# Ledger of designs, part 160: peptides against a protein of PDB entry 4LZF

Target 1, 155 residues: chain A of PDB entry 4LZF
Amino acid sequence: GGRLVVFPNGTRKELSADGQTVKVMFFNGDVKHTMPDQRVIYYYAEAQTTHITYPDGMEVLQFPNNQTEKHFPDGRKEITFPDQTVKTLHPDGREESVLTDGTIIQLNPDGSKVIQFNTGQREIHTADFKRREYPDGTVKTVYSDGRQETQYPTG

## One batch from the design tools (peptide; made by RFdiffusion4, then SolubleMPNN)

Design b2_p30_4_s4 (from b2_p30_4, 19 letters changed)
Fold by OpenDDE base, seed 2:
Structure b2_p30_4_s4 (fold): chain B 155 residues (1-155), chain A 30 residues (1-30)
Amino acid sequence: as target 1 above (155 residues)
Amino acid sequence: SREDILQSYKDAGYSEEELARVEKELKELE
């Protein structure tokens, strides 16, 4: 059967009958669950935050404001904000935000910015120009020196 | 690691005294 151990400091340890699940309830209200799939679930009572660690090195943080962060073994981080915007931080320094309306905002390591609007328009910002691409194939570019260029679709 | 766990508690705002107790408990559970 299962086993319950109560420590002098008030910490409690529950072991499942099969030994595959361990639950530690710390004296301060924190909880640690070791699961059969080898994930470890930490609950920090004061912060009301859940921290899950996986055997492959992945980590998941769940905050009381409904923000969720995933830390991938490759160094990538994925943040789901309370408004359900998803921001990905890539190891190369690239950042990508996906808004709930489908708009994608990309910040590149070189400082350039790309916005893919839900309308199908795309805007590219570089040190040299700002460019707007339209669904019909029209491309408008405003260069840093003040030049403007319009490329019209073919056909 | 135990250090990573302790850092998580520290980041959560636990006091040094609480961290010392947590460290002791982690060692006992190891």
Scores: peptide ipSAE 0.023, ipTM 0.592, DockQ to the pose 0.186
Fold by OpenDDE base, seed 3:
Structure b2_p30_4_s4 (fold): chain B 155 residues (1-155), chain A 30 residues (1-30)
Amino acid sequence: as target 1 above (155 residues)
Amino acid sequence: SREDILQSYKDAGYSEEELARVEKELKELE
């Protein structure tokens, strides 16, 4: 059968009969689960935060405000905000946010920004210009010097 | 490891006083 150890300070340790599952309930209300698949689940009672660590280096954080963070072994991070916006931070410094309406915002390491609107329009921001691309092929550019250019579709 | 656990508590926003209690508890479990 399983084993229960109760420590004088109130901490409890439960061991499954097969020894593959260990649950530690700390005196402060925190809980640590070691699972057969080798994932470790920490619950921090005061913070009400769940932290899961995987053998491959993957980590998942779940916060009480419904924010979730995934830390991938390759260094990528994915944050799901309470409003369900998903932000991905890439190791190369690129950041991408996907809004609930389907809009995608990309921040590039060189400082440029690209917004792909759910309407099919795209806006590109660089040090030299802001450019709006329309689904019909029209392109409007406003340069940093104030010059404006419109390119009309052909065909 | 003990250090990994303590770091997790730190990352979760526990105070130094709380961390000291956790550290003491972890030592007692070893």
Scores: peptide ipSAE 0.023, ipTM 0.579, DockQ to the pose 0.170; fails the geometry check
Fold by OpenDDE base, seed 1:
Structure b2_p30_4_s4 (fold): chain B 155 residues (1-155), chain A 30 residues (1-30)
Amino acid sequence: as target 1 above (155 residues)
Amino acid sequence: SREDILQSYKDAGYSEEELARVEKELKELE
């Protein structure tokens, strides 16, 4: 059968009969669950945070405010904020935020910024210019030197 | 074992200072 070990400080360790599941209930209320699939589930009682570690190196954090963070083995991070915005942090330094309305904001390692609006318009920010691209093919550029240019679609 | 307990606390993200307190408590209770 399973085993239960109770330590003098109140920490408890439960082992399943098959030995595949281990549950440690620490005296402070924290819980550690080791699962048959080698996932380890930590619950931090004071922070009310769940931390899951996977054998492939994946980690998932669940915070009490409903924020979720996924840490991928390749170094990528995906943060789902309480407002359901999803932010992806790429290993190359690129950041992408997807808003609930479908707007995508990209921050590039070179400092440039691209906003893809849900309307189909795109705005590009660089050190040299701000550019607005419209669905009809019109492009408006404001350069850092103050020059303004409008490019009209061909047709 | 004491070592298994301490390792479990370490794996759970406890600091070295916290581990030292736990170890002291375990020793005192033995």
Scores: peptide ipSAE 0.025, ipTM 0.565, DockQ to the pose 0.065
Fold by OpenDDE base, seed 5:
Structure b2_p30_4_s4 (fold): chain B 155 residues (1-155), chain A 30 residues (1-30)
Amino acid sequence: as target 1 above (155 residues)
Amino acid sequence: SREDILQSYKDAGYSEEELARVEKELKELE
């Protein structure tokens, strides 16, 4: 059978019969649960936050407001916001947000921004211009100097 | 193990003073 150890400070340690599962319940309400698959689940009672660490280096944070953060071994982070927007932060500094309507917003390390609308239109923001690309091939550019240019599809 | 428990307390953000108390208690029990 399993084993329960109760420490004088109120901390409790539960061990499974096979020794593969260990649950430590700290006197303050925090919990550390080591699972057979080697993931470790931390529950911080005061913050009501769950932190899962995986043997491959992945980490998952679950916040009481339903925000979830995944920290991948390669340094990538994926944040799922309460509104279900998903933001990915790449190690190279690129950020990508996927909105619930399918719109994708990319922020590049150079400061440029690309919006891929769910309509198929694309908008590009640079230091020099803002450009809208339409599915029919039309391109509208507004330059920083205020000049506007429309390029029509050839053919 | 004692070290595993102590590390768990560290991971949970307990102070060095609290860790010292826990370590003392663990040594008495083990």
Scores: peptide ipSAE 0.026, ipTM 0.587, DockQ to the pose 0.067

Design b2_p30_5_s1 (from b2_p30_5, 12 letters changed)
Fold by OpenDDE base, seed 2:
Structure b2_p30_5_s1 (fold): chain B 155 residues (1-155), chain A 30 residues (1-30)
Amino acid sequence: as target 1 above (155 residues)
Amino acid sequence: SAEAEREKQIKEMKEREAQNEAELAAQEAA
């Protein structure tokens, strides 16, 4: 059968009969599960947060406000906000946000910003201009000096 | 920022976890 150890400080350790599952109930209310697949599920009682660590180094955090974070072994982070916006932080410094309406916002390491609207329009922000690209091929550019340029599609 | 606060919270949680594990190790060694 399984084994239950109760320590003097109140921490409890439960081992499954097969020895593949370990449950530690810490004196402060935290709970740690080590699973047969070697994933570790840690519950922080005070923060009411669940932290899952996978053998490959993947980490998943689930917060009480419904935010979820995935921390990938390559350093990438994927944050699902309570509003269901998904933000990806790339190791190269690039950030991408996917809004619930399908809009994609990309922040590049050089400071430029690209917005892919759900309408098919794209907006590019640089130090020198803001540019709006339309599905029909029209491009409108507003330069930093206030000059505006419209480029029409070549038919 | 909210992200910075969350990052701080994560750090504090990890520290708490480490403390719990250290305390468990001490209990098991006694």
Scores: peptide ipSAE 0.562, ipTM 0.925, DockQ to the pose 0.919
Fold by OpenDDE base, seed 5:
Structure b2_p30_5_s1 (fold): chain B 155 residues (1-155), chain A 30 residues (1-30)
Amino acid sequence: as target 1 above (155 residues)
Amino acid sequence: SAEAEREKQIKEMKEREAQNEAELAAQEAA
């Protein structure tokens, strides 16, 4: 059978009969499960948050507001917000947000920003200009000095 | 920012976890 150990401080440790699962119920309400597949599931009672650590180093956080974060071994983070926006933070500093309407917002390490609208329009923000690219090939640029340029599609 | 707040919360949670593990280790050594 399984084994239950109750410590003087109130922490409880339960081992499964096969020894493959360990459940620790800490005195403060936190719970730690070590699973047969070596993943660790930790529940933070006060924060009402679940933290899963995988053997490969991936971590998953599930917050009570329905936000989920995935922390990949390569340093990438993927955040699913309650509104279902997905934001990816790359190790190189690039950030990408995918909105529910299909719009993609990319923030580059150099400070430039690219928005790919669901309409097919693209907007590029740099230190020097904001540029709007239209599906028909028209490109409108507003430069930092206030100059505006329209490039019409070639034939 | 909300992200910075979350990062802080995650840090605090990890610290709490570490404390719990240390206390458990102390209980098991006794």
Scores: peptide ipSAE 0.564, ipTM 0.926, DockQ to the pose 0.907
Fold by OpenDDE base, seed 3:
Structure b2_p30_5_s1 (fold): chain B 155 residues (1-155), chain A 30 residues (1-30)
Amino acid sequence: as target 1 above (155 residues)
Amino acid sequence: SAEAEREKQIKEMKEREAQNEAELAAQEAA
């Protein structure tokens, strides 16, 4: 059968009969589960947050406000906000946000910004210009000096 | 920022976890 150990400080350790599952209930209310698949599930009682660590190094955090964060071994982070926006932070400093309407916002390390609208239009922001690209191939550019240029599709 | 505050919170949680593990190890060694 399983085994239950109760320590003098009030921490409890429960071992499954097969030894594949370990549950530790700490005196402060935190709970740690070590699973047969080598996942570690830790519950922080005060923060009401669940932290899952996978054997490949991936970590998943689930917060009480319904925010979820995935921390990948390569340093990438994926945040799902309560409004269901998904933000990806890349190790190179690039950030991508996918909105619920399908709009994608990319922030580049050089400060440039690209918005891919759900309409198929794309807007590019650089230090030198703002550019709008239309599905028909029309491109409108407003330069920092106030000059405007329209490029019409060929054909 | 909200992200910085969340990062601080994560750090504090990990420190709390480490303390709990250290205390458990002390109990098991007694």
Scores: peptide ipSAE 0.558, ipTM 0.925, DockQ to the pose 0.933
Fold by OpenDDE base, seed 1:
Structure b2_p30_5_s1 (fold): chain B 155 residues (1-155), chain A 30 residues (1-30)
Amino acid sequence: as target 1 above (155 residues)
Amino acid sequence: SAEAEREKQIKEMKEREAQNEAELAAQEAA
């Protein structure tokens, strides 16, 4: 059968009969589950947060406010906010946010910003200009010096 | 920022976990 070890400090360790499932209940209320598939599920009692570590190095954090973070082995992070916006942080410094309405916001390491609106319009922000691209092929550019340019679709 | 605060919280949780693991190891050696 399984085993239960109770330590003097109050920490408890439960072992399955096959030894493949381990549950540690720490004296401070934290709980650690080691699963047969080698996942480690850690519960932080004070923060009410669950932390899952996978054998491949993937980490998943589940916060009490319904925010979820995935930390990928390559250094990428994917954050699902309580409002269901998904933000991806790339190792190169690029950030992408996907809003619930389908709008995609990209922040580039060079400081440029690209917004893909759910309407099909795209807006590009650089140090030198803001550019709006329309579905009909019209492109409007406002330069930092105040100059405005409109490029009409060819047709 | 909220992200910086969350990152700090994650660090504190990981430190707490490491401490718990160290204390368990001490209990088991004992």
Scores: peptide ipSAE 0.558, ipTM 0.924, DockQ to the pose 0.921

Design b2_p30_5_s2 (from b2_p30_5, 18 letters changed)
Fold by OpenDDE base, seed 3:
Structure b2_p30_5_s2 (fold): chain B 155 residues (1-155), chain A 30 residues (1-30)
Amino acid sequence: as target 1 above (155 residues)
Amino acid sequence: EEEKKKEELIKEMKEREAKNEKELAEQEAL
């Protein structure tokens, strides 16, 4: 059968009969589960947050405000915000946000920004200009010097 | 700002976990 160990400080350790599952209930209300598949599930009682660590180095954080973070072994992070926006942080410093309306915002390591609007318009921000591309092929550019250019579609 | 708050919270949680694991190890050595 399984066994329960109760320590003098009030921490409890439950071992399954097969020894493959370990549950530690700490005196402060935190709970640690070690699963047969070697996942570690830690519950922080004060923060009401769940932290799952996988054998491959994947980590998942679940916050009480419905935010979820995935930390990939390659250093990539994926954050799902309470509003269901998904932000991906890449190891190279690139960031991508997908909004619920389908808008995609990309921040590049060079400081440039690209916004793909749900309307089919695209906006490109660089150190030298802001450019808006329209679905009809019109392109409007505002340069850092205040100059404005409009390129009309080839009809 | 919210991302920074989460980073601070994660740090606090990790410190709390490390303390709990240390105290458990001390209890088991007894």
Scores: peptide ipSAE 0.456, ipTM 0.899, DockQ to the pose 0.899
Fold by OpenDDE base, seed 2:
Structure b2_p30_5_s2 (fold): chain B 155 residues (1-155), chain A 30 residues (1-30)
Amino acid sequence: as target 1 above (155 residues)
Amino acid sequence: EEEKKKEELIKEMKEREAKNEKELAEQEAL
């Protein structure tokens, strides 16, 4: 069978019979599970947050407000907000948000912003202009100086 | 702002975890 070790400070360590699963119940209510696959599941009692660490360096955080964060080994982060918006932070500094309606918002490292609407329209924001691209091929640009340009589809 | 708050929370949690692991190691060494 398994074994239970109780330390003087009140921390408990439970070992499976095969020794492959370890459960530590800390005196402060935190719980650490080490699994046979080397996944570590840590529960923070005060924050009511679960932190899973994988052997490949993947980390998953589950917050009590239903926010989930995935921290990838390559430095990418994926945040699922309580409203189910998914934000991805890329190592190159690019950020992408996918809204529940299918709209995609991209923030580029140069400060430009691209919105891909669920309607098929795309909006591009730069320091110099705001541009709207329409599914029919029409492109409308409003420049920072107040000029407006419309490019009509060919054909 | 919410992301920053989560980052701070994550830091605090990691510090708490590190403390717990240190204390466990000390207990196991007795």
Scores: peptide ipSAE 0.453, ipTM 0.898, DockQ to the pose 0.903
Fold by OpenDDE base, seed 1:
Structure b2_p30_5_s2 (fold): chain B 155 residues (1-155), chain A 30 residues (1-30)
Amino acid sequence: as target 1 above (155 residues)
Amino acid sequence: EEEKKKEELIKEMKEREAKNEKELAEQEAL
């Protein structure tokens, strides 16, 4: 059978009969599960948040507002917001957001921004201009000096 | 801003976990 140890401070440690699962119920309501696959599932009682750590260094956080964060061993973070927008933060400083409508917003380390609309239009923001690219090949550019240019597709 | 709040929360949670693990280790050593 399993073993239950109850400590004087009220913390409890439960060992499975096979010794492969350990459950610690801390005196403050936090719960730690060590699983046979060596993943650790920690529940923070006050924050109502679950934190899963994997042997490869992957971490998953599940917040009570339905936000989920994945922290990859390479330093990348993937955040799924309550609205189901997915934001990826790359170690190089690049950020990408995928909206529920399929729009992709990219923030580049150089400060430029690219919006790929679900309509196939693309908008590029730089220090020098804003450019709108249309599916038909039309390109409209508004420069920082207020000049506007339209390039028409060669049909 | 919301991301920063989550980062702060994560830090607090990790500190809480570390404290709990330390206290458990102290209890197991009795």
Scores: peptide ipSAE 0.452, ipTM 0.898, DockQ to the pose 0.905
Fold by OpenDDE base, seed 4:
Structure b2_p30_5_s2 (fold): chain B 155 residues (1-155), chain A 30 residues (1-30)
Amino acid sequence: as target 1 above (155 residues)
Amino acid sequence: EEEKKKEELIKEMKEREAKNEKELAEQEAL
């Protein structure tokens, strides 16, 4: 059968009969499960947060407020906020947020911002202008100097 | 700001985990 080790400090270690599953119940209430598939499930008792580490280097954090973070081996992070907005942080510094309404917000390493609205409109923010692209091909640009330009669709 | 708070929390949790692992290793060495 399995075995249970109880340490003097109150930490408990439970091993499965096959030795492939290890459960450590730390004296402070934290719990660590090492699974046969080599994933590690760590529960932080104070934070009420679950941290899963996968053998490939993937990490998943589940917070008590329903925020979930995935940390990919390539350095990418995917954050699902409590409101179900998904933010992806790329190793190159690009950030993308997908809102629940389908709007996509992209922050680029150059400081530019692109908003793809669920209406099919697109807004581009640069140091020099904000540009709104409409589905009909109309483009409105507001320059940093306050000038406004409208480009009408050809057709 | 919420992201920053989570980053700090993650750091604290990792530090806590590292302490727990160290203490476990010390207990197992007795």
Scores: peptide ipSAE 0.457, ipTM 0.899, DockQ to the pose 0.882

Design b2_p30_5_s3 (from b2_p30_5, 19 letters changed)
Fold by OpenDDE base, seed 5:
Structure b2_p30_5_s3 (fold): chain B 155 residues (1-155), chain A 30 residues (1-30)
Amino acid sequence: as target 1 above (155 residues)
Amino acid sequence: EEEKKREELIEKMKKRKEELEKELAEQEAL
């Protein structure tokens, strides 16, 4: 009950019997699937990349190296690297990386960096200092001038 | 740099898709 149309340029369009699924096989090897839920699944033959577009504007890219990128309608991007590190790029310029060991690295728009270690220690990098915060409340700061300061916990 | 190259690749792919979709639309309009 489906229909196949073959165009002069070699592109083929296949329609399901209900008309809800459309498969376009472009002459270059690209493939476009339009699904009943209005998702569009596009395969780029040259790049071997799958690109899913959702009705809400979300996009998902799946690269041949197993990297996946989600592009959210709000402008946020979430990248899952082949090593399973997840990096989130926020519209405000903030970047967050979650490593497989649970370490979180935050890059702030002001250029500061915060590392939340899986041990509970936190390291803050600014233009003026690097600071290590320990779970016991000790704080060690190394200033850009070479001065070092230790702040002991209260109690 | 790797991120930049990735974005450039994505843009190239999207452009090619648009060209193919345009050509298809023209063929369907005949």
Scores: peptide ipSAE 0.462, ipTM 0.902, DockQ to the pose 0.873
Fold by OpenDDE base, seed 3:
Structure b2_p30_5_s3 (fold): chain B 155 residues (1-155), chain A 30 residues (1-30)
Amino acid sequence: as target 1 above (155 residues)
Amino acid sequence: EEEKKREELIEKMKKRKEELEKELAEQEAL
């Protein structure tokens, strides 16, 4: 059968009968589950946060406000916000946000920004200009000096 | 700012976990 060990400080350790699952209930209310697949599920009682650590180095954090973070072994982070916006932080410094309406916002390491609207319009922000691209092929550019240029589609 | 606060929270949680795991290990060694 399973075994329960109770320590003097009030921490409890429960071992499954097969020895494949270990549950530690710390005296502060934190709970640690070691699963047969070697993932560790840790619950932080004070923060009401669940932290899953996988053998490959993947980490998943689930916060009480319904925010979820995935920390990938390659250094990438994926954050799902309570509003269901998904933000990806890449190791190269690039950031991408996908909004619920399908809009994609990309922040590049050089400081440029690209917005892909759900309408098919695209906006590019650089140090030198803001450019709007339309689905019909029209391109409008506003330069930092205040000059404006419109390029019409080739018919 | 929110990201920084979140990182600080995560670090605080991890530190507390390490302390509890250390105390458990000390008790298991007795």
Scores: peptide ipSAE 0.461, ipTM 0.902, DockQ to the pose 0.873
Fold by OpenDDE base, seed 2:
Structure b2_p30_5_s3 (fold): chain B 155 residues (1-155), chain A 30 residues (1-30)
Amino acid sequence: as target 1 above (155 residues)
Amino acid sequence: EEEKKREELIEKMKKRKEELEKELAEQEAL
């Protein structure tokens, strides 16, 4: 059968009969599950947070407010906020937020910003201009010097 | 600022986990 070890500090360790699953209940209330697939499920009692670590270096954090963070081995982070907005932070410094309404907001390392609206409109912000692209092909640009340009669709 | 506070919290949690895991390993070696 399984085995239970109780340490002098109050920490408990449970081993499955096959030895493939290990459960550690730390004296502070933290819980660690080591699974047969080598993933580790750690529960932080004080923070009420679940932390899953995978053999490939993937980490998943689940916070008590329903926020979830995935930390990828390549340095990418994916944050699912309580409102179900998904923000991706790329290793190159690019950030992408996908809103529940389908709007996509991209922040580039050069400081430029692109908003893809759910209406099919797109807005591009650079150091030199703000540009609005419309589904009909109309493009409106406001330059930093105050100049405005409108390009009308052809065809 | 909120992201920084969250990162600090995550680091604090990880550090506490490492301390507990180290203490357990020391107890198991006895």
Scores: peptide ipSAE 0.458, ipTM 0.900, DockQ to the pose 0.858
Fold by OpenDDE base, seed 1:
Structure b2_p30_5_s3 (fold): chain B 155 residues (1-155), chain A 30 residues (1-30)
Amino acid sequence: as target 1 above (155 residues)
Amino acid sequence: EEEKKREELIEKMKKRKEELEKELAEQEAL
């Protein structure tokens, strides 16, 4: 059968009969499950947050507000916000947000920004200009000096 | 700001986990 150990501080450790599953119930209300697949499920009682760690170094955080964060071994982070926006933080400093309406927002390490609208329009922001590309091939550019340029479809 | 607060919270949680795990290990070594 399984084993239950109760420590003087109130922490409890439950071991399955096969020894493959360990449940620790800490005196503060935190709970740690070590699973046969070597994943560890930790519940932070105060924060009401679940933290799963995988043998490959993957981490998953589930917050009480329904936000979920995935921390990949390569340093990439993927955040799913309560509104279901998904933000990816890349190790190179690039950030990408996918909105629920299909809009994609990319922030580049150089400070430039690219918005791919769900309408098929694209907007590019740089230090020198803001450019709007339209599905018909029209391109409108507003330069930082106030100059405006419209490029019409060719061909 | 929200991202910073989140990272601080995560770090606080991880630190608390480590403390509890250390205390447990000490108790198990008795």
Scores: peptide ipSAE 0.460, ipTM 0.901, DockQ to the pose 0.882

